# Ledger of designs, part 35: peptides against a protein of PDB entry 3OAK

Target 1, 145 residues: chain A of PDB entry 3OAK
Amino acid sequence: DDLEQYLDEKILRLKDEMNIAAQLDIDTLNKRIETGDTSLIAMQKVKLLPKVVSVLSKANLADTILDNNLLQSVRIWLEPLPDGSLPSFEIQKSLFAALNDLPVKTEHLKESGLGRVVIFYTKSKRVEAQLARLAEKLIAEWTRP

## One batch from the design tools (peptide; aimed at target 1 I119)

Design b1_p25_2_s2 (made by RFdiffusion4, then SolubleMPNN; its pose is not in this set)
Fold by OpenDDE base, seed 2:
Structure b1_p25_2_s2 (fold): chain B 145 residues (1-145), chain A 25 residues (1-25)
Amino acid sequence: as target 1 above (145 residues)
Amino acid sequence: SAEHEELIKELKEFGEELDREEAAE
């Protein structure tokens, strides 16, 4: 199917872009710590966020997103940064909202490791209460008997 | 499913681990 192939390629490209953005932000913050240059600001994920949200919000891409383990890249984006900080509030909010609309199954959680990261957000004192509640909602949905 | 129950168990155990780590800080 030409359409399916096109969609797979699109998602895989986005996955690669997300991974690169995450690594670049990590590199930036590591360099900031190393050099003390406070002008270094990690912004690659924030710059790419609109595109990520656009893709994650499309119902017709859900299967392609899940089948290509894009959730692994989502997990990476949610992980704490080298300086111990969390991704921006906007990134957290946008990703949790997008996750809420995806038909995430057990197999997707296992292959992405997303469940562990989201549990972290339910417990971290550095997370805004509203986002912690969203994380709790996701965990509750994913762990239903 | 067994796979689902395993995931739940793993996530629960990880949550408990996080609680212990936080308590130790």
Scores: peptide ipSAE 0.518, ipTM 0.890, DockQ to the pose 0.932
OpenDDE base, seeds 1, 3, 4, 5: peptide ipSAE 0.510, 0.513, 0.517, 0.507; ipTM 0.887, 0.887, 0.889, 0.885

Design b1_p25_2_s4 (made by RFdiffusion4, then SolubleMPNN; its pose is not in this set)
Fold by OpenDDE base, seed 2:
Structure b1_p25_2_s4 (fold): chain B 145 residues (1-145), chain A 25 residues (1-25)
Amino acid sequence: as target 1 above (145 residues)
Amino acid sequence: SAEHEELIKELKEFEEKLEEKEKLE
């Protein structure tokens, strides 16, 4: 119906915004590496994070979020950056917290690739211990029979 | 590396568990 269409469009717009933000940050960091210009700072994801968290926290959007594969964009935001660094601690913390409250199913993990990235966070020495524990919790929940 | 191999192993185990769970959903 009209509401469903509206919500789909809203989530798809956010998905696009997230993907663009991620790419812009990647481009910024690649240019920083290439030119050595340390004044170049990747901030697009950080700027958009409050909006992302707001949407992910809304229970009435859960189905729309999952059906439109917004988790793929979440996965992209969690991936290592060109300089080998991870996204900011705040991004990690916020996204893991949001994921913990979503009714993520196997099909969503498969279509987004999110599970693979979260497994990475359980093993990476570059990840804060508290976030590694959150990642482990998610994996345990997602693989629960 | 050992770390990489361990990660790959855990990924495989995770994916296997997902496949098993998917059959039940």
Scores: peptide ipSAE 0.386, ipTM 0.860, DockQ to the pose 0.078
OpenDDE base, seeds 1, 3, 4, 5: peptide ipSAE 0.381, 0.378, 0.378, 0.373; ipTM 0.860, 0.858, 0.858, 0.856

Design b1_p25_3 (made by RFdiffusion4)
Pose (drawn by RFdiffusion4):
Structure b1_p25_3 (pose): chain A 145 residues (1-145), chain P 25 residues (1-25)
Amino acid sequence: as target 1 above (145 residues)
Amino acid sequence: FDPELWAKFEEEAEEMYEESEENYE
């Protein structure tokens, strides 16, 4: 029905917006490298983050989020950038807190690649200790026999 | 839980970790 299509469209639009924001930040960081222009900063993901947090925090949107592979876009947002740098602390914390509340299943991890990037957050030296503990906790919730 | 899928993630995550540490340095 119309309501279900409306919700799918809402999540699909957010997925595309998130992907554009990640790609624009990547272009900015490549541009920053090719040209050593130190004033260049990547802020598109930070600008969109409140919208992403608002959608991820609604329990009644969990099915729509999971069915439409929005977690793929979340993985993209957590991936290290071309120079090895991580996204801002605010992005990391907000995304991990939202994942703690979502009923993520193996099939969602498989389609999103989210599990791979969370493992990276347990090994990275540039990740704050509290977020590493959250990542480890999530890996544990997902590697149950 | 799928152990084969998880092993693949662990391998890919380790490669990405090494490349990220090198690029960052």

Design b1_p25_3_s1 (made by RFdiffusion4, then SolubleMPNN; from b1_p25_3, 14 letters changed)
Fold by OpenDDE base, seed 4:
Structure b1_p25_3_s1 (fold): chain B 145 residues (1-145), chain A 25 residues (1-25)
Amino acid sequence: as target 1 above (145 residues)
Amino acid sequence: MDEEYFEEMEKEAEELLKKAEELYE
């Protein structure tokens, strides 16, 4: 199926881009920590976020997103940063919102590791209440009998 | 989702939380 192949490739490309963005930001932040150079700003994820949100928001891509484990990259984007800080509010908000509309199943959580990260957001006292509630909503949905 | 896996995720989340808090301090 040509369309299916096209969609797979699209998602896989995005997945790769997301992973690269995350790593570049990690590298930047690590260097910032090591050098104390406050001019080093991690911007790669933020720059890519609109594209990520656009893709995640498309209902017709849901199966492709889940089948290609894009949630692994979402998990990576949500993980704490090298200094223990959290990704930007906007990243959290956008991703949690997008996740809410995906038919995420246990198998997807297992292969992506997203579950533990979202639970983390329900427990961290540094997470904004609004976002913690979104995380809680996700967990509630994923654990529904 | 079965309870066993949920508990596993919670445990891992706690470990992640612990690590993050240690780094943040």
Scores: peptide ipSAE 0.635, ipTM 0.944, DockQ to the pose 0.861
OpenDDE base, seeds 1, 2, 3, 5: peptide ipSAE 0.620, 0.626, 0.629, 0.626; ipTM 0.941, 0.942, 0.942, 0.943

Design b1_p25_4 (made by RFdiffusion4)
Pose (drawn by RFdiffusion4):
Structure b1_p25_4 (pose): chain A 145 residues (1-145), chain P 25 residues (1-25)
Amino acid sequence: as target 1 above (145 residues)
Amino acid sequence: SSVEERKEEAEEEMEEAQEEWEELL
């Protein structure tokens, strides 16, 4: 019905917006490298983050989020950038806190590649200790026999 | 440089995460 299509469209629009924001930040960081212009900063993901957090925090949107592979975009947002730098602390914390509340299943991890990027957060030296503990906790919740 | 070192380290950590992820599939 219309309501279900409306919710799917809401999540699909957010997925595309998130992808555009990640790609624009990547372009900015590549541009920052090719041209050593130190004033260039990547802020599109930070600017969109409240909208992403609002959607991820609604329990009644969990099915729509999971069914439409929005977690693929979340994985993109957590990936290290071309120079090896991580996204801002606010993005990392907000995304991990939202994942702690979502009923993620193996099929979602498979389609999104989210599990791979969370493992990276348990090994990275640039990740704050509390977020590493959150990442390890999630890895544990997902590697249950 | 420090930027190159950080890039290489991130690439290696990602490769390791990929191998561990494949084992879990």

Design b1_p25_4_s4 (made by RFdiffusion4, then SolubleMPNN; from b1_p25_4, 10 letters changed)
Fold by OpenDDE base, seed 5:
Structure b1_p25_4_s4 (fold): chain B 145 residues (1-145), chain A 25 residues (1-25)
Amino acid sequence: as target 1 above (145 residues)
Amino acid sequence: SELEKLKEEAEKIMKEAEEEWKKLL
């Protein structure tokens, strides 16, 4: 199926871009820590966020997103940063909103590692209350009998 | 340092999250 192949390639390209953006931001922050140069700003994920949100919001891409484990890249984007801080509020808000609309199954949580990270957001005192509540909702939904 | 404290806190919570996740499976 030509369409399916096209969609797979599209998602896999985005997945790669997301992983690269995350690594570049990590490198920037590590360099900032190493050199003390506070002018170094990690912005690669933020720059790519609109594209990520656009893709995650498309219902016709849900199966392709889940089948290609794009959630692994979502997990990576949500993980704590080298300085112990969290990704920007906008990234958190956008990704949690997107997750709320995806038909995520336990198998996807296992293969992506997303479950652990979302639980982190229910526990960290640095997470905004509204997002902590959403994280709790997701965990409850994903683990209900 | 403040940086070290933040890192340690994040690591602690991540470990707790991992344990809770395992229990939910």
Scores: peptide ipSAE 0.655, ipTM 0.942, DockQ to the pose 0.888
OpenDDE base, seeds 1, 2, 3, 4: peptide ipSAE 0.650, 0.652, 0.652, 0.654; ipTM 0.942, 0.942, 0.942, 0.942

Design b1_p25_5 (made by RFdiffusion4)
Pose (drawn by RFdiffusion4):
Structure b1_p25_5 (pose): chain A 145 residues (1-145), chain P 25 residues (1-25)
Amino acid sequence: as target 1 above (145 residues)
Amino acid sequence: GLSDELLAEYEEEAQEMFEFQESKS
């Protein structure tokens, strides 16, 4: 029905917006490298983050989020950038807190690649200790026999 | 949860990401 299509469209639009924001930040960081212009900063993901947090925090959107592979975008947002730097602390914390509340299943981890990037957060030296503990906790919730 | 094969694959790929990040330090 119309309501279901409306919700799918809402999540699909957010997925594309998230992908555009990640790609624009990557272009900015590549541009920052090719040209050593130190004033260049990547802020598109930070600008869109409240919208992403608002959608991820709604329990009644969990099915739509999971069915449409929005977690793929979330993985993109957590990936280290071309120079090895991580996204802002605010992005990391907000995304991990939202993942703690979502009923993520193996199939969602398979389609999104989210499990790979969370393991990276347990090994990275640049990740704050509290967020490493959250990442380890999530890996544990997902590697149950 | 995740299968052992899939978890090993993820761990390998994540290790490569870590090594890449340390090379940029």

Design b1_p25_5_s1 (made by RFdiffusion4, then SolubleMPNN; from b1_p25_5, 12 letters changed)
Fold by OpenDDE base, seed 4:
Structure b1_p25_5_s1 (fold): chain B 145 residues (1-145), chain A 25 residues (1-25)
Amino acid sequence: as target 1 above (145 residues)
Amino acid sequence: GISKEELEEWEKEAEEMLEKEESLE
């Protein structure tokens, strides 16, 4: 119906915005590496984070979020950056919190590729312990027989 | 659920990410 379409479009727009933000940050960091200009700071994801969190926190959007594979963009946001760094702690914390409250199913993990990235977070030594534990929790939940 | 094979694949990919991370340290 009209509402469903509206919500789909809303989520798809956000998905696009997230992807753009991620790419812009990647571009910034790559340029930083190439030029050595330490004034170049990747800020796009952080700037968009509040909006992302707001959307992800809406229970009534859960199905729309999952059906439109917004988790693919979440995955992208969680991936290691070109310089080998991880996204900001706030991004990690916020997204993992959101993931913890979403009814993520196996199909969503497959569609998004999120599973492999979350597994990475269970292994990385640069991830805060609390988030590593949460990642482990999520993997355990998602991989239940 | 996720098949054992698929999970192993995900773990392998995660390890690849980890190796890249470690190589940068």
Scores: peptide ipSAE 0.602, ipTM 0.919, DockQ to the pose 0.843
OpenDDE base, seeds 1, 2, 3, 5: peptide ipSAE 0.595, 0.597, 0.597, 0.600; ipTM 0.918, 0.919, 0.918, 0.919

Design b1_p25_5_s2 (made by RFdiffusion4, then SolubleMPNN; from b1_p25_5, 12 letters changed)
Fold by OpenDDE base, seed 1:
Structure b1_p25_5_s2 (fold): chain B 145 residues (1-145), chain A 25 residues (1-25)
Amino acid sequence: as target 1 above (145 residues)
Amino acid sequence: GISEEELEEWEKEAEEMLEREESLE
């Protein structure tokens, strides 16, 4: 119906915006490395984060989020950057909180690639302990026989 | 569910991310 179509389009637009933000940050960091210009700061994801959190927190959007594979963009946002750094703590904290409240199923993990990234967060030495524990919790829940 | 083979594949890719992160150290 009209509402479902509206919600699908909303999520797909956000997915696109998230992907663009991630790429712009990568481009910024690569340029920073190449030019040595330390004034270049990657902040596109941080700027978009409030909108992402707002959408992910709405229960009525859960099905639309999962059906349109928005988790693929979440995975992209969580990956370590080309310079080896992690996304900001705020991004990590917000996204893991959102993931904890979503009814994520095995098929969503497979189509998004989110599983591999969350496993990374269980192993990284640069991840805050509280988030590492949450990552472990999520993996345990998602891989339950 | 997720097979053991799939999980091992995910872990392998997670290790690749760890190697990328280690480039900072």
Scores: peptide ipSAE 0.647, ipTM 0.933, DockQ to the pose 0.752
OpenDDE base, seeds 2, 3, 4, 5: peptide ipSAE 0.640, 0.643, 0.629, 0.639; ipTM 0.932, 0.932, 0.929, 0.932

Design b1_p25_5_s3 (made by RFdiffusion4, then SolubleMPNN; from b1_p25_5, 12 letters changed)
Fold by OpenDDE base, seed 4:
Structure b1_p25_5_s3 (fold): chain B 145 residues (1-145), chain A 25 residues (1-25)
Amino acid sequence: as target 1 above (145 residues)
Amino acid sequence: GLSEEELEEWEKEAEEMLEKEEELE
């Protein structure tokens, strides 16, 4: 119906925005590495984060979020950056918190590739302990028999 | 649910990511 279509389009737009933000940050960081210009700061994801969090926190959007594979963009945002660093702690914390409240199923993890990335967060030494624990929790919940 | 094989695949890919991280240490 009209509402469903509206919500789908909303989520798909956000998905696109997230992907663009991620790519712009990657481009910035790659240029930073190439040029050594430390004034180049990747800020696109951070700028968009409040909107992402707002959307992810809406219970009425959960189905739309999952059905449109927004988690693929979440996965992208959580992936290690070109310089080997992780996204900002705030991004990690916000996204993991949001994931914790979503009714994520195995199928969503498969289609998004998020599962493998979250497993990485359970193992990485660069991840804060609190988030590693949350990652463990999520994996345990998502991989239940 | 997730098969054991699929989980192992995810873990393998996660390990690959981890290996890249370790190279930076």
Scores: peptide ipSAE 0.576, ipTM 0.916, DockQ to the pose 0.780
OpenDDE base, seeds 1, 2, 3, 5: peptide ipSAE 0.570, 0.573, 0.572, 0.574; ipTM 0.914, 0.915, 0.914, 0.914

Design b1_p25_5_s4 (made by RFdiffusion4, then SolubleMPNN; from b1_p25_5, 12 letters changed)
Fold by OpenDDE base, seed 4:
Structure b1_p25_5_s4 (fold): chain B 145 residues (1-145), chain A 25 residues (1-25)
Amino acid sequence: as target 1 above (145 residues)
Amino acid sequence: GISEEELKEWEEEAEKMLEKEESLE
């Protein structure tokens, strides 16, 4: 119906915005590496984070979020950056919190590739312990027989 | 659920990410 279409478009728009933000940050970091200009700071994801969190926190959007594979963009945001660094702690914390409250199913993990990234967070030495534990919790839940 | 093969694949991909991390240490 009209509402469903509206919500789909809303989520898809956010998905696009997230992807753009991620790419812009990647471009910034790559340029930083190439030029050595330490004034170049990747800020696009952080700037968009409040909007992302707001959407992900809406229970009534859960199905729309999952059906439109917004988790693919979440995955992208969580991936290690070109310089080997991780996204900001706030991004990690916010997204993992959101993931913890979403009814994520196996199919969503497959189509988004999120599973492999979350597994990475269970093993990374640079991830905060609290988030590593949460990642482990999520993997355990998602991989139930 | 997720098959063992799928999990293995995910773990392998995760390891690739970890290799990047280890290269920085």
Scores: peptide ipSAE 0.640, ipTM 0.930, DockQ to the pose 0.817
OpenDDE base, seeds 1, 2, 3, 5: peptide ipSAE 0.637, 0.637, 0.639, 0.640; ipTM 0.929, 0.930, 0.929, 0.930

Design b1_p25_6 (made by RFdiffusion4)
Pose (drawn by RFdiffusion4):
Structure b1_p25_6 (pose): chain A 145 residues (1-145), chain P 25 residues (1-25)
Amino acid sequence: as target 1 above (145 residues)
Amino acid sequence: SEMKEEAEEELEEAQEEWDEILEEL
């Protein structure tokens, strides 16, 4: 019905917006490298983050989020950037907190690649200790026999 | 440059561990 299509469209629109924001930040960081212009900063993901957090925090949107592979975009947002730098602390913390509340299943991890990037957060030296503990906790919740 | 190389190595390890988890499932 219309309501279900409306919710799917809402999540699909957010997915595309998140992808555009990640790609624009990547372009900015590549541009920052090719040209050593130190004033260039990547802020599109930070600007969109409140909208992403608002959607991820709604329990009644969990099915729609999971069914439409929005977690793929979340994984893109957590990936290290071309120079090896991580996204802002606010992005990392907000996304991990939201993952703690979502009923993520193996199929979602398979389709999104989210598990791979969370393992990276348990090894990275540039990740704050409290977020590493959250990442380890999530890995544990997902590697249950 | 060093940060990029280290991130690439950590990502390779994370990929190997993720593949192993997928095989177990």

Design b1_p25_6_s3 (made by RFdiffusion4, then SolubleMPNN; from b1_p25_6, 11 letters changed)
Fold by OpenDDE base, seed 3:
Structure b1_p25_6_s3 (fold): chain B 145 residues (1-145), chain A 25 residues (1-25)
Amino acid sequence: as target 1 above (145 residues)
Amino acid sequence: DELKKEAEEILKESEEEWKKWLEEQ
């Protein structure tokens, strides 16, 4: 009970941190667009990425990750930014690698909205070929009968 | 911005495909 509660709280805290980081980066880019100040660089997600990767890589956290809809935050991190650009290659690579090892089910895809975004990565010409292929692989696995 | 327009178009297409996928589950 104590462990389960601890893990839930840990994931929920990370979820909040991820959402905040995403919003801060969006705010930065919106301000960049508004002001034309090209020195404004969105870096909050990149700064938090090591922690995210660490959590997503732990097999013992898989159930907690999925049950608490952390994939929603993963989806948010993968979405195109206000200027139409994509998150950094490192973020894309790390998150797709993590997704490849998670036992993602249909219910998780529905509640997170992750499916739509992964499909985006199969279609966008701005995505590196290796990641586009991985996105295709994930979609194929998730759509298996 | 062309990049933004492209992203929006692909997102729209992706949403449509995702909806179809959901209906097939």
Scores: peptide ipSAE 0.642, ipTM 0.943, DockQ to the pose 0.927
OpenDDE base, seeds 1, 2, 4, 5: peptide ipSAE 0.636, 0.632, 0.634, 0.639; ipTM 0.942, 0.941, 0.942, 0.943

Design b1_p25_6_s4 (made by RFdiffusion4, then SolubleMPNN; from b1_p25_6, 11 letters changed)
Fold by OpenDDE base, seed 3:
Structure b1_p25_6_s4 (fold): chain B 145 residues (1-145), chain A 25 residues (1-25)
Amino acid sequence: as target 1 above (145 residues)
Amino acid sequence: EEEKKEAEEILKEAEEEWEKWLEKE
């Protein structure tokens, strides 16, 4: 199926782009720590965020997203940074909103590691209250029998 | 440094809870 192949390739490309963006931001922050140069700002994820949101919001891509483990990249984007800081509020808000509309199953949480990270957001004091509540909502839904 | 330590501690707690979740799912 040409369409299925196209969609798979689209998601896999995005997955790679997300992973690269995350690593570049990590590299930037590590360099900032090493050099003390506070002008070094990690912006790669933020730059790519609109594309990520666009893809995650499309219902017709849900199966492709889940089947290709794009949630692994979502997890990576949500993880604390080397300095212990969190990704931007906008990234958090956008990704949690998208997760709320995806038919995420336990198997997807396992293969992506997303469950652990979402739990982190229920516990961290650095997380905005509204997002912490949303994280708790997701955990509650995912743990339902 | 304190922020890093805090994040690491919370990550550890999250991991432990996640492992418990996996055991019951």
Scores: peptide ipSAE 0.604, ipTM 0.931, DockQ to the pose 0.938
OpenDDE base, seeds 1, 2, 4, 5: peptide ipSAE 0.592, 0.603, 0.603, 0.602; ipTM 0.927, 0.930, 0.931, 0.930; seed 4 fails the geometry check

Design b1_p25_7 (made by RFdiffusion4)
Pose (drawn by RFdiffusion4):
Structure b1_p25_7 (pose): chain A 145 residues (1-145), chain P 25 residues (1-25)
Amino acid sequence: as target 1 above (145 residues)
Amino acid sequence: GIPPELYAEWDEEAQETFEKAEALL
């Protein structure tokens, strides 16, 4: 029905917006490298983050989020950038907190690649200790026999 | 949860990514 299509469209629109924001930040960081212009900063993901957090925090949107592979976009947002730098602390914390609340299943991890990037957060030296503990906790919730 | 084979594959890929990020930084 219309309501279901409306919710799918809402999540699909957010997925595309998140992808555009990540790609624009990557272009900015590559541009920053090719040209050593130190004033260049990547802020598109930070600008969109409140919208992403608002959607991820709604329990009644969990099915729509999971069914439409929005977690693929979350993985993109957590991946290290071309120079090896991580996204801002606010992005990391906000996304991990939201994942703690979502009923993520193996099939979602398979389609999104989210598990791979969360393992990276347990090994990275640049990740704050409290977020590493959250990442380890999530890996544990997902590697149950 | 995640099958062990898939987890091992991801762990290897994440390690490579970690090593590349440490080299760059």

Design b1_p25_7_s1 (made by RFdiffusion4, then SolubleMPNN; from b1_p25_7, 11 letters changed)
Fold by OpenDDE base, seed 5:
Structure b1_p25_7_s1 (fold): chain B 145 residues (1-145), chain A 25 residues (1-25)
Amino acid sequence: as target 1 above (145 residues)
Amino acid sequence: GIPKEVLEKWEEEAEELVKKAEELL
């Protein structure tokens, strides 16, 4: 219906915004590596984070979020950066918290690639202990029968 | 839940991702 279409478009627009933010940060960091200019700081994802968290926290948007594969953009935001570093602590914490409240199914993990990335967070030495535990909790919940 | 073979694949790929990230540091 009309509302469903509106919500789909809203989520798809956010998905696009997230992808753009991620790419801009990647471009910034690549330029930093190429030029050695350490004053270049990637901030696009951090700037957009409040909007992302707001949308992910709305229970009535869960189906729309999952059906439109917004989790693919969440996965992109969680991936390691060109310099080998990870996204900010705040991004990790906020996204893991949001994921904990979504009815994520195996099909969503596969189509988004999120399953692999969350497992990565249980293995990486660069991840804070408290966030590694959150990642482990998610994997445990997703793997339960 | 997640099929065993799928989980094993993800774990393997995640480990490769860890190695790749460490090589960049």
Scores: peptide ipSAE 0.566, ipTM 0.924, DockQ to the pose 0.832
OpenDDE base, seeds 1, 2, 3, 4: peptide ipSAE 0.563, 0.563, 0.558, 0.561; ipTM 0.921, 0.921, 0.920, 0.921

Design b1_p25_7_s2 (made by RFdiffusion4, then SolubleMPNN; from b1_p25_7, 14 letters changed)
Fold by OpenDDE base, seed 1:
Structure b1_p25_7_s2 (fold): chain B 145 residues (1-145), chain A 25 residues (1-25)
Amino acid sequence: as target 1 above (145 residues)
Amino acid sequence: GIPQEELEKWEKEAEKMVEEAEKKL
């Protein structure tokens, strides 16, 4: 219906915005590496984070979020950056918290690639201990029979 | 839940991600 279409479009727009923010940050960091200009700071994802968290926290959007594979963009935001660093602590913490409240199923993990990336956060030595524990919690919940 | 075969696949891929990220230290 009209409402469902409206919600789909809203989520798809956010998905696009997230992908753009991720690419802009990648471009910034690549330029930083190329030029040595340490004043270049990647901040596009951080700027958009409050909006992302707001959407992910709305229970009435859960089906729309999952059906439109917004988790693919969440996965992209969690991937390592060009210099090998990880997204900001705040991004990791906020996204893991939001994921904990979504009814994520195996099919969503497969189509988004999120399963692999969250497992990465349980293994990487660069991840803060508290965030690694959050990642482990998610994996434990998703692997339930 | 996640099929064991799929989980093992993701774990192997995650290990590769760790290796790739560590190479950039």
Scores: peptide ipSAE 0.710, ipTM 0.956, DockQ to the pose 0.870
OpenDDE base, seeds 2, 3, 4, 5: peptide ipSAE 0.707, 0.703, 0.710, 0.708; ipTM 0.955, 0.955, 0.956, 0.955

Design b1_p25_7_s4 (made by RFdiffusion4, then SolubleMPNN; from b1_p25_7, 12 letters changed)
Fold by OpenDDE base, seed 1:
Structure b1_p25_7_s4 (fold): chain B 145 residues (1-145), chain A 25 residues (1-25)
Amino acid sequence: as target 1 above (145 residues)
Amino acid sequence: GIPKEVLEEWEKEAEEIVEEAEKKL
């Protein structure tokens, strides 16, 4: 119906915006490494984060989010950066919190690749303790029988 | 829940991500 189509388009647009933001940040950091210009700062994901959080928090969008594999873009945002560093503390915290309220199933984790990335956050020495605990909580919930 | 074999696969892949990221630091 019209509403379903509207919601699909909304989520797909956000998905594209997220992917673009991630790539722009990658490009910025690669250029920073290449040129040594420390004034280059990757800010695209952070700028878009409030919109992402707002969408992920809406219960009426849960099915649309999962059906359109928006979690793939969430996974991309959580992946390590070119210099080996991780996304900002705020990005990690906000996304883990948002994921906690979504009815995520194994199939969504498979098709998005998010499963292995969240497990990564339980293993990496570069992750803040409180964020590692959030990642562990997600894994625990997703592995429930 | 997540099947054991799937979880083991993801854990292996996660370790590879750890290794790759640490090589850059």
Scores: peptide ipSAE 0.631, ipTM 0.939, DockQ to the pose 0.825
OpenDDE base, seeds 2, 3, 4, 5: peptide ipSAE 0.629, 0.619, 0.630, 0.627; ipTM 0.938, 0.936, 0.938, 0.938; seed 5 fails the geometry check

